# Designs tried in a protein design run: peptides against a protein of PDB entry 3B8E. Part 107

Target 1, 230 residues: chain A of PDB entry 3B8E
Amino acid sequence: PFLIFIIANIPLPLGTVTILCIDLGTDMVPAISLAYEQAESDIMKRQPRNPKTDKLVNEQLISMAYGQIGMIQALGGFFTYFVILAENGFLPIHLLGLRVNWDDRWINDVEDSYGQQWTYEQRKIVEFTCHTPFFVTIVVVQWADLVICKTRRNSVFQQGMKNKILIFGLFEETALAAFLSYCPGMGVALRMYPLKPTWWFCAFPYSLLIFVYDEVRKLIIRRRPGGWVE

## One batch from the design tools (peptide; made by RFdiffusion4, then SolubleMPNN)

Design b1_p18_3_s2 (from b1_p18_3, 12 letters changed)
Fold by OpenDDE base, seed 2:
Structure b1_p18_3_s2 (fold): chain B 230 residues (1-230), chain A 18 residues (1-18)
Amino acid sequence: as target 1 above (230 residues)
Amino acid sequence: ESEEIRKLVLDIILELLK
């Protein structure tokens, strides 16, 4: 998000505080919960990793985590961001290059896509209104990401949802996201303005996409062991 | 400053893509 902010010169889609809330708040417990996941049924049929030749983090894992799943997550966040700004009069094309004028406190006549002029204060309210839905979108997408990370090869339906710590993590991150989004004073303290409950559903297609994508990937791995998809 | 930062980021991205 921050790279796109700089490259495209768009208004800041995700604030630093919201990033910290993701990394330290919503991601930590779910990530730890994976340590308590049951082993896959075929784990004893796999050859042990050679520590000298086989990297724990390989190019395939990086490609999947950052290049595929991470991109889908980012797309979900940006989708929410663009929808909110469009509802407030700023179409995506109009946002390109707008950051300089957007962030200038002395410019109070920034025009939206419909010719309406926005003061600096109004623009910042809209910007901060985007941060919370973007954050929530990431959390919703992370539900799918956490679930798919339970296994490397087995379907989630084969593995099941027996890990109580993981289930707790899903509830915890959701409860924390709700708390940060709706608790009075969070707008002042964290610049996280409350969001309409409907914004929680904006990420659902992307969560489903991640889940389906990974299940298909795992199906391919099971049918063609040793392929480039593994 | 914004243009310089953008240029810097683009240069970094281009270097990472090499």
Scores: peptide ipSAE 0.000, ipTM 0.322, DockQ to the pose 0.043
Fold by OpenDDE base, seed 1:
Structure b1_p18_3_s2 (fold): chain B 230 residues (1-230), chain A 18 residues (1-18)
Amino acid sequence: as target 1 above (230 residues)
Amino acid sequence: ESEEIRKLVLDIILELLK
């Protein structure tokens, strides 16, 4: 998100506070829950990692986590961001390069795509209005991420959802997201303005995409062990 | 705030590129 923010000079799509809420709030319990996941049925059939040659974090894992899944997550967030701004009169093309004027408190006549003028305060409200849905989008996408992280090779349908701690994690992150989104005072405290319930659904296609993508990946791995996809 | 974040991110990127 920040890279696009810098490169495209768009209004800030995701605030630092929301990032902290993700990292410390919504991701922590789900991540811990994976420690309670049942081992894959074939784990004992795999050769042990060679600690001298096999990196714990390899290029493939980085590519998958940051290059593939992370990009899909980012796309989901940006999709939500652009939709919200478009609904408020700012089309994506108009956002390019707008940051400088957007962030200038002395400019109170920034025009949207329809010629409506926006004061600094109004712009900041819209910006912060985007942060919450972006955050929620990440949480919804993280549902899929958490589920796909249950296994490396086996399908989720094979592994099942028996991990009660993971289910609790999904509930907790969702409840926390709802709390942060709708609790009175969060707009002032965290700059997280309430979102329309419909915005929760904006992330669902991306969550599904991640899930399907990973299931297909795992299917390929199962059919072609030792491939570049593993 | 956004400008500070931008600077911070740029600094981080620059550090990562070293």
Scores: peptide ipSAE 0.007, ipTM 0.359, DockQ to the pose 0.035
Fold by OpenDDE base, seed 4:
Structure b1_p18_3_s2 (fold): chain B 230 residues (1-230), chain A 18 residues (1-18)
Amino acid sequence: as target 1 above (230 residues)
Amino acid sequence: ESEEIRKLVLDIILELLK
């Protein structure tokens, strides 16, 4: 989100505080839970990794994590961001290059797509109103991301949801997201304003897309072992 | 944050909840 903020010069989609809440709050327990995942059924049929030649973080993993799944996650977040701003009168095309004027506290007549003028305070409220739904969107897509990370090759349906710590992690991150979104005083303390419950559903198509994409990928891997998809 | 921002936020929240 920060890269697009810089490249497109749009209003800040996700605040630093919300990023910290993701990285330190909602991601930690789920990530730890993966250490307790059961081995895939075919693990004993796989050759052991050569620690001298086989990198843990390889180009395939980077491509998958950042190039594929990460892009879908980002699209989900930005979708929510653009919808909220559009509902407040700022169409996506109008946001391009708007950052400079948006962040200038001395400009109190920034026009939206419909010619309405917005004060600095009004703009910052709208910006901060985007942060919480963007954050929640990331949490929702992280559900799918966590689930797909359970296995490398097997379908989630083959592996099952037997990891109780992972299930706990999903509930914990959701509860934390709800707490941060709706607890009184969070708007002042963290600049996280409450969101309509409907915003939780904005990410669901992208979460489903991640899940379906990964299941299809894994299906291809199972049918064509040693392919470039692996 | 200024009392005015708090009021405005509250008004927006109230409007969003309607």
Scores: peptide ipSAE 0.000, ipTM 0.229, DockQ to the pose 0.018
Fold by OpenDDE base, seed 5:
Structure b1_p18_3_s2 (fold): chain B 230 residues (1-230), chain A 18 residues (1-18)
Amino acid sequence: as target 1 above (230 residues)
Amino acid sequence: ESEEIRKLVLDIILELLK
């Protein structure tokens, strides 16, 4: 998010508070829950890792975590961001380079894509209105991420959803997201303004995409062991 | 806030490039 913010010079898509809520709030319990996951059925059929030659963090893992899944997460958040701004009169092309004028408190006549002028206060309301849906989008995508992390090779349908701590983690992160989104005073205290319930559905295609992508990846690994996808 | 974050990120990038 910050790289695009710097390169494209767009209004801030995700606030510091929302980032902290993701890193410390919604991601902690789910991450811990993975320690309680049952071993895959084929784990004893795999050769042990050679600690001298095989890195725990390899190029495939980095590619999966940052290059593929992380990019899909970011795209989901930015999609929601651009849709909200477009609904408020700011088309994506118009946002390029707009940050300088957007953040200037003394400019009260920033024009949208339709020639409507926006005061600083109005612009900040729209910006903060984007932060909460972006956050919620990340949480919804994290559902898929957590589920796909249950297994390395087996399908989630083969593994099942027996880990009660993981299920609790999914409810906890969702409840926290709902609390931060709809609790009165969060707009003032955390700059997280309430979102329409329909915005929760904007993330679903991306969550489904992650799930399908990983299931296809795992299917390829099962059919062709030792391939570049593993 | 956005300007402060931008400055911070730029400073971090510059530090990493040293």
Scores: peptide ipSAE 0.006, ipTM 0.359, DockQ to the pose 0.032

Design b1_p18_3_s3 (from b1_p18_3, 14 letters changed)
Fold by OpenDDE base, seed 1:
Structure b1_p18_3_s3 (fold): chain B 230 residues (1-230), chain A 18 residues (1-18)
Amino acid sequence: as target 1 above (230 residues)
Amino acid sequence: LAEEIRELFLKILEELLK
């Protein structure tokens, strides 16, 4: 998000505080929960890896897969961001290069795509209104990410959802997202303004995409052991 | 600083796409 913010000179889509809430709040418990996940049912059936050949390739492939998933997550967040700004009159094309004027406190007549003038305060409210849905979007896509991380090869349907700690993690991150989104004072404290409940659904297609992507990946791995997709 | 980083990043991207 920050890279696109710099490159495209768009208004900040995700605040630093929100990023910290993701890293420290929503990611930690799920990550810990994975430590308690049961071993894959097929782990004992795996042939011993050749430590010289298989390790490096597998690490690269895993890194690429996680990188791709991360890109999909970011795309989901940006989708939500652009939708919110578009609903407020700022079309995506208009946002390109707007940051300089957007962040200038002395410019109180920044025009949206429809010629409506926005004061600095109004712009910042809209910007901060984007942060919360972006955060929620990340949480929703993290549901899929956490679920898919339960296994490397087996389908989630084969592994099941028996890890109570993982379920607790999903609940905790969702509850935290709801708390940060709707608790009074969060707008002032964390620059996280309340969002409409409908914004929670904006990420669902991307969460599903991540899930399907990983299930397909795992299916390919199962069908072609030793392939480049591991 | 943001513009400098942007320019640097764009240069890197251009080099990588070459």
Scores: peptide ipSAE 0.000, ipTM 0.280, DockQ to the pose 0.049
Fold by OpenDDE base, seed 4:
Structure b1_p18_3_s3 (fold): chain B 230 residues (1-230), chain A 18 residues (1-18)
Amino acid sequence: as target 1 above (230 residues)
Amino acid sequence: LAEEIRELFLKILEELLK
């Protein structure tokens, strides 16, 4: 999100506070919960890893986690961002290069895609209105990400949802997201304006996509061991 | 407009997932 903000010079899609809430709040407990996940049903039937040649974290895992899944997550967030801004009169194409004028407090006549002029205050309201839904979108796609991270090869349907700590983590991050979205004063304190309940569903297609993608990937791995997808 | 974009996205997703 921040890289695209810099490269495309768009209005800030995700605030620093929301990023911190993701990194320290919503991601921490779920990530720790994975340490308590049950081993895959077939893991003990495999030969032990060679510690000299087989890295725990290899380029393939990095590519999958940050390259593929991370990109899908980012796309989900940006989708929500662009939808909100479009609903407020700013089409995606118009946002390109707009950051400089957007962030200038002395410019009070920034035009949207339809010729409506926006004051600095109005622009910041709509920007901060994007931060909360973007945050919630990330939480929703993180549900899928956490679930798919339970296994490397087995389907989630084979592994099941037996990790109570992981389940607790899912509820905790959701409760935190709800608290940050709806608690009075969060708009002033955290620049996170209240979220319409409908925005919680905006990310669901992406969450489903992540899940389906990973299940297909795992299916391919099971059918073609040693493939490039593993 | 937001709803139209969402619907379009869902349609594309459905096509990609077929």
Scores: peptide ipSAE 0.000, ipTM 0.223, DockQ to the pose 0.047
Fold by OpenDDE base, seed 3:
Structure b1_p18_3_s3 (fold): chain B 230 residues (1-230), chain A 18 residues (1-18)
Amino acid sequence: as target 1 above (230 residues)
Amino acid sequence: LAEEIRELFLKILEELLK
């Protein structure tokens, strides 16, 4: 989010404090919970890795985790961001290069896509209104990400949801997201204005997409061992 | 700093897309 903010010169889609809440708050317990996941049913049938040649983290794993899934997560967040700004009169194309004028406190006549003028205070309200839904969108897509990370090859339906710590992690990140979104004072403290409950559902298609994508990927791996999808 | 990072990133991106 911050890279796109810099490169495209758009209004800030996600606050720094909110990013820290994702990295240190919502994602920490879920990540730790994966250490307690039960081994895949077929793990003992796999050849042991060669400790001298095989890396624990390979290029394929990095490509999948950060290249594919990470991009889908970012797209989900930015989708929510663009929808909110469009509802407030700022079409996506109009946001390109707007940051300079958007962040200038002395410019109180920034025009939206429809010619409506916005004061600095009004613009910042809209910006901070985007932070909370973006954050919640990330949490919702993280549900799917955590679930798909339970297994490398087997379907989640084959593995099941037996890890109580993982389930606790899902509740913890959701509870934290709700707390940060609705607790009084979060608008002042974190620049996260209260979220309309309807915005929780904006991420659901992306969460489903991540889940379906990974299940299809795992299915292909099971049917074609040693393929390029591994 | 943000502008410097932007320029650096765009330069890297341009090199990667070549």
Scores: peptide ipSAE 0.000, ipTM 0.298, DockQ to the pose 0.049
Fold by OpenDDE base, seed 2:
Structure b1_p18_3_s3 (fold): chain B 230 residues (1-230), chain A 18 residues (1-18)
Amino acid sequence: as target 1 above (230 residues)
Amino acid sequence: LAEEIRELFLKILEELLK
């Protein structure tokens, strides 16, 4: 997100404080919960891998898969960002290069895509309004990410949801997201302004996409062991 | 600083795309 902010010179889509809330708040408990996941049912049926050759190849393939998932997550966040700004009069193309004027306190007549002039204060309200739903979008996408990380090969439907700690993690990150989004004072303290409840659903297509992507990947792995997707 | 980083990034991209 920060790289795109710099490269495209768009208004800041995700604040530093919000990033910290993701890294320390929403990601920590789920990550720990994965340590308590049950072993895959087929783990003992797999042939021993050569630790020198197969591990390196597998690490590259896993890195690629997680890289792709990360890209989908980022796309989900940016989608929400662009939708919010578009609803406020700023079309995506208009945002390119706008940061310089956007962040200038002395410019109070920044025009949107429809010729409406925005004061500095108004622009900052819109910017901070984007931070919260971007954060929530990441949380929603992380639901799918956490669930798919339960197994490497088996479908989630085969493995099931028996890890109570993981389930707790899903509820915890959701509750934290709700707290940070709607608790009074969060706008002042964290620059996270309240969001409409409908914004929680904005990320659902991307969450579903991640889930489907990984299930298809795992299906291919089961049908073709040792394939390039493993 | 952001502009400097952007310019640097664009320069790198230009070199990589040659």
Scores: peptide ipSAE 0.000, ipTM 0.282, DockQ to the pose 0.044

Design b1_p18_3_s4 (from b1_p18_3, 13 letters changed)
Fold by OpenDDE base, seed 5:
Structure b1_p18_3_s4 (fold): chain B 230 residues (1-230), chain A 18 residues (1-18)
Amino acid sequence: as target 1 above (230 residues)
Amino acid sequence: ESEKIREEVLKKIEELLK
């Protein structure tokens, strides 16, 4: 998110506090949950052809897969961000390079894509309106990520959801998202403006995309063991 | 409820940014 923020010079899509909440609040419990997950039926039984090289290759491929999932998560967040700004009169193309004027407190006549002038206060309200749904989008997409991380090759439908700790992690993330989104004072304290419940559904296509991506990946791995997709 | 909270937060943000 920060790289796009710097390169495109767009208004800040996600605050630093929300990033900390993701890193500390939403990732810790899932990570612990995965430690208690039952071993996949095929992973523990498979002997590597070469213990040194095959382990390294597998670690690299797993890292790449997680990187791709992270990119999809970011895209989902940015999609929500651009939709909200567009609904408030700022089209994506107009946001390019706008950050300098956007963040200047002394400029109170920043024009949107339709020629409406926005004060600094109004702009910051709109910016903070984007923080919460961006965060919520990440959380919703993380639901899919947590579920797919249970296995490397087996479908989620085959492995099932037996880990109660993982389920608890999903509820914890959801509860945190709801708290940050709807608790009074979060707009001032954390720069997270209250979110309309309808925005929770905006992330679902991306959550589904991750799920489909992983199922397809796993299907390929099952059909071609030791392939480049593993 | 969310609308009420939004209005309250909006007022507080406006006050903070003045």
Scores: peptide ipSAE 0.015, ipTM 0.403, DockQ to the pose 0.019
Fold by OpenDDE base, seed 1:
Structure b1_p18_3_s4 (fold): chain B 230 residues (1-230), chain A 18 residues (1-18)
Amino acid sequence: as target 1 above (230 residues)
Amino acid sequence: ESEKIREEVLKKIEELLK
């Protein structure tokens, strides 16, 4: 998100504090949960074909897969961001290069895509309105990510969700998202405004996309063991 | 209820941004 913010010079879609909340609140517990997850039986039993080449290739492929999932997560967040801004009169194209004027408190006549002038305060309210939905979007997408990361080859339906720590992680991140979204004062403290419940659903397509992507990937791996998709 | 909270937060933020 921050890279796109810099490159596109758009208003900041996700605040630093919110990013920290993701890293500390939503990523750590899931990561710990995965550490305690029972190793996939096929991973544990699989002998390396060539320890030197296959390990390196496999690590690269895994890294790419996680990178792709991360990109999909980011896309989900940005989608939510653009939807919110569009609903407030700022179309995505209009946001390009707007950051400088957007962040200037002395400019109180920034126009939206429809010619409506926005004061600095109004713009910042809209900006901060994006933070919570972006965060929630990431959390919702992380549900799928966390579930799919338990296994490399097995379907989620085969492995199940037996890890209590994983379930706790899902609950914790959801509870944190709800807390940050609806607790009074969070808007001031963390620049996270309350969300309408409908915004939670904006992320679901992306969560589903990640889930489908991973299931397809795993299916390919199962059908073609040793393929490049591993 | 969320709307009421939002309005309150928006007012507070608006005050802080002035």
Scores: peptide ipSAE 0.015, ipTM 0.503, DockQ to the pose 0.019
Fold by OpenDDE base, seed 4:
Structure b1_p18_3_s4 (fold): chain B 230 residues (1-230), chain A 18 residues (1-18)
Amino acid sequence: as target 1 above (230 residues)
Amino acid sequence: ESEKIREEVLKKIEELLK
């Protein structure tokens, strides 16, 4: 998200504090779950598969899968961002290169896609209105990621411990999202305005996309064992 | 309640940006 902000010079879709909350709060639990999964996988892989090549392939595949999922997550967040801005008169094309003027407090006549002039204050309100929905979108998409991680394992017993970690992760992310979205003062403190419940649903198509992606990936792996997609 | 909180937060932000 931040890279696209820099590259496209669009208004900041997500505040730095919110990014930190995602990185520390929401990404940590998946990382821990993955670490536990790898540890459990290493314990189960006691059979002498060539440990270097199989581990390397698995790590690369996991890294690629998470990289791709992360891209889908980012796309989901940006989609929500662009939808909100579009609803407020700023079409995505118009946002390209707008950051400089957007962030200039002395420019009070920034035009939207429809020729409406926006004061600095109004622009910042709209920008901050995007932060919470963007964050929540990421959280909702991360739910799908967590569930996908659960479905990778064949062992019912390993699914049990993973289920507890998964449930805890889902709860933590949801609680954090609810806290940041609805706690009084978060709008002032974190530049996160309260979220309309409807925006929670904006992420669902991307969650579904992640599920479809993972199922397709799994299907390819099943059809081509030892292929590049494992 | 969330809408009321949003309005209140918006008002406070508007005040801070003035």
Scores: peptide ipSAE 0.015, ipTM 0.450, DockQ to the pose 0.019
Fold by OpenDDE base, seed 3:
Structure b1_p18_3_s4 (fold): chain B 230 residues (1-230), chain A 18 residues (1-18)
Amino acid sequence: as target 1 above (230 residues)
Amino acid sequence: ESEKIREEVLKKIEELLK
């Protein structure tokens, strides 16, 4: 998010502190929870790896876990960001290059896509209003990511939700999101203004997309073992 | 003050959505 902020010169979609909360708060517990996930039945039946020839992690796994899913997650966040700004009169194309004027305290007549003028204070409220739903979107998408990452080949429906630590991770992540979104003072401390509960649902299509993507991927792996999708 | 600004922005948004 920060890189796109710099490259595209758009208003800041997510605060630095909030990014740290994602990295340390929402990602850490889920990552630990995956270590306690029950191994797939097929993994348990696999022959021991040859330590001299076999790699623990292949390039394809890295690409899928950190590249593809991460990209979908980022797209979900930016989608929410652009939707909110569009609802406030700023179309995506108008945001390109707007940062310089947006962040200038002395410019109080920045026009939106419809010619409405915005003061500095008004713009900052809108900007900070975007931070919360962006964060929430990331968390909601991470639900799907966490659930699908527990298995490599088996469907979520086959293995189920048996790991209590995984469930705890989902709960903790959700609780943190709710806390940061609705606790008094977060607007000042983290530049995250509270949003309507309806914004929690904005990420659901992306979560569904991740689920569908992963289930299809796993289906392909099951049907074609050793394929390029594995 | 932030709440006042928020209220003003919300009013403006409502006006834009009408």
Scores: peptide ipSAE 0.014, ipTM 0.414, DockQ to the pose 0.021

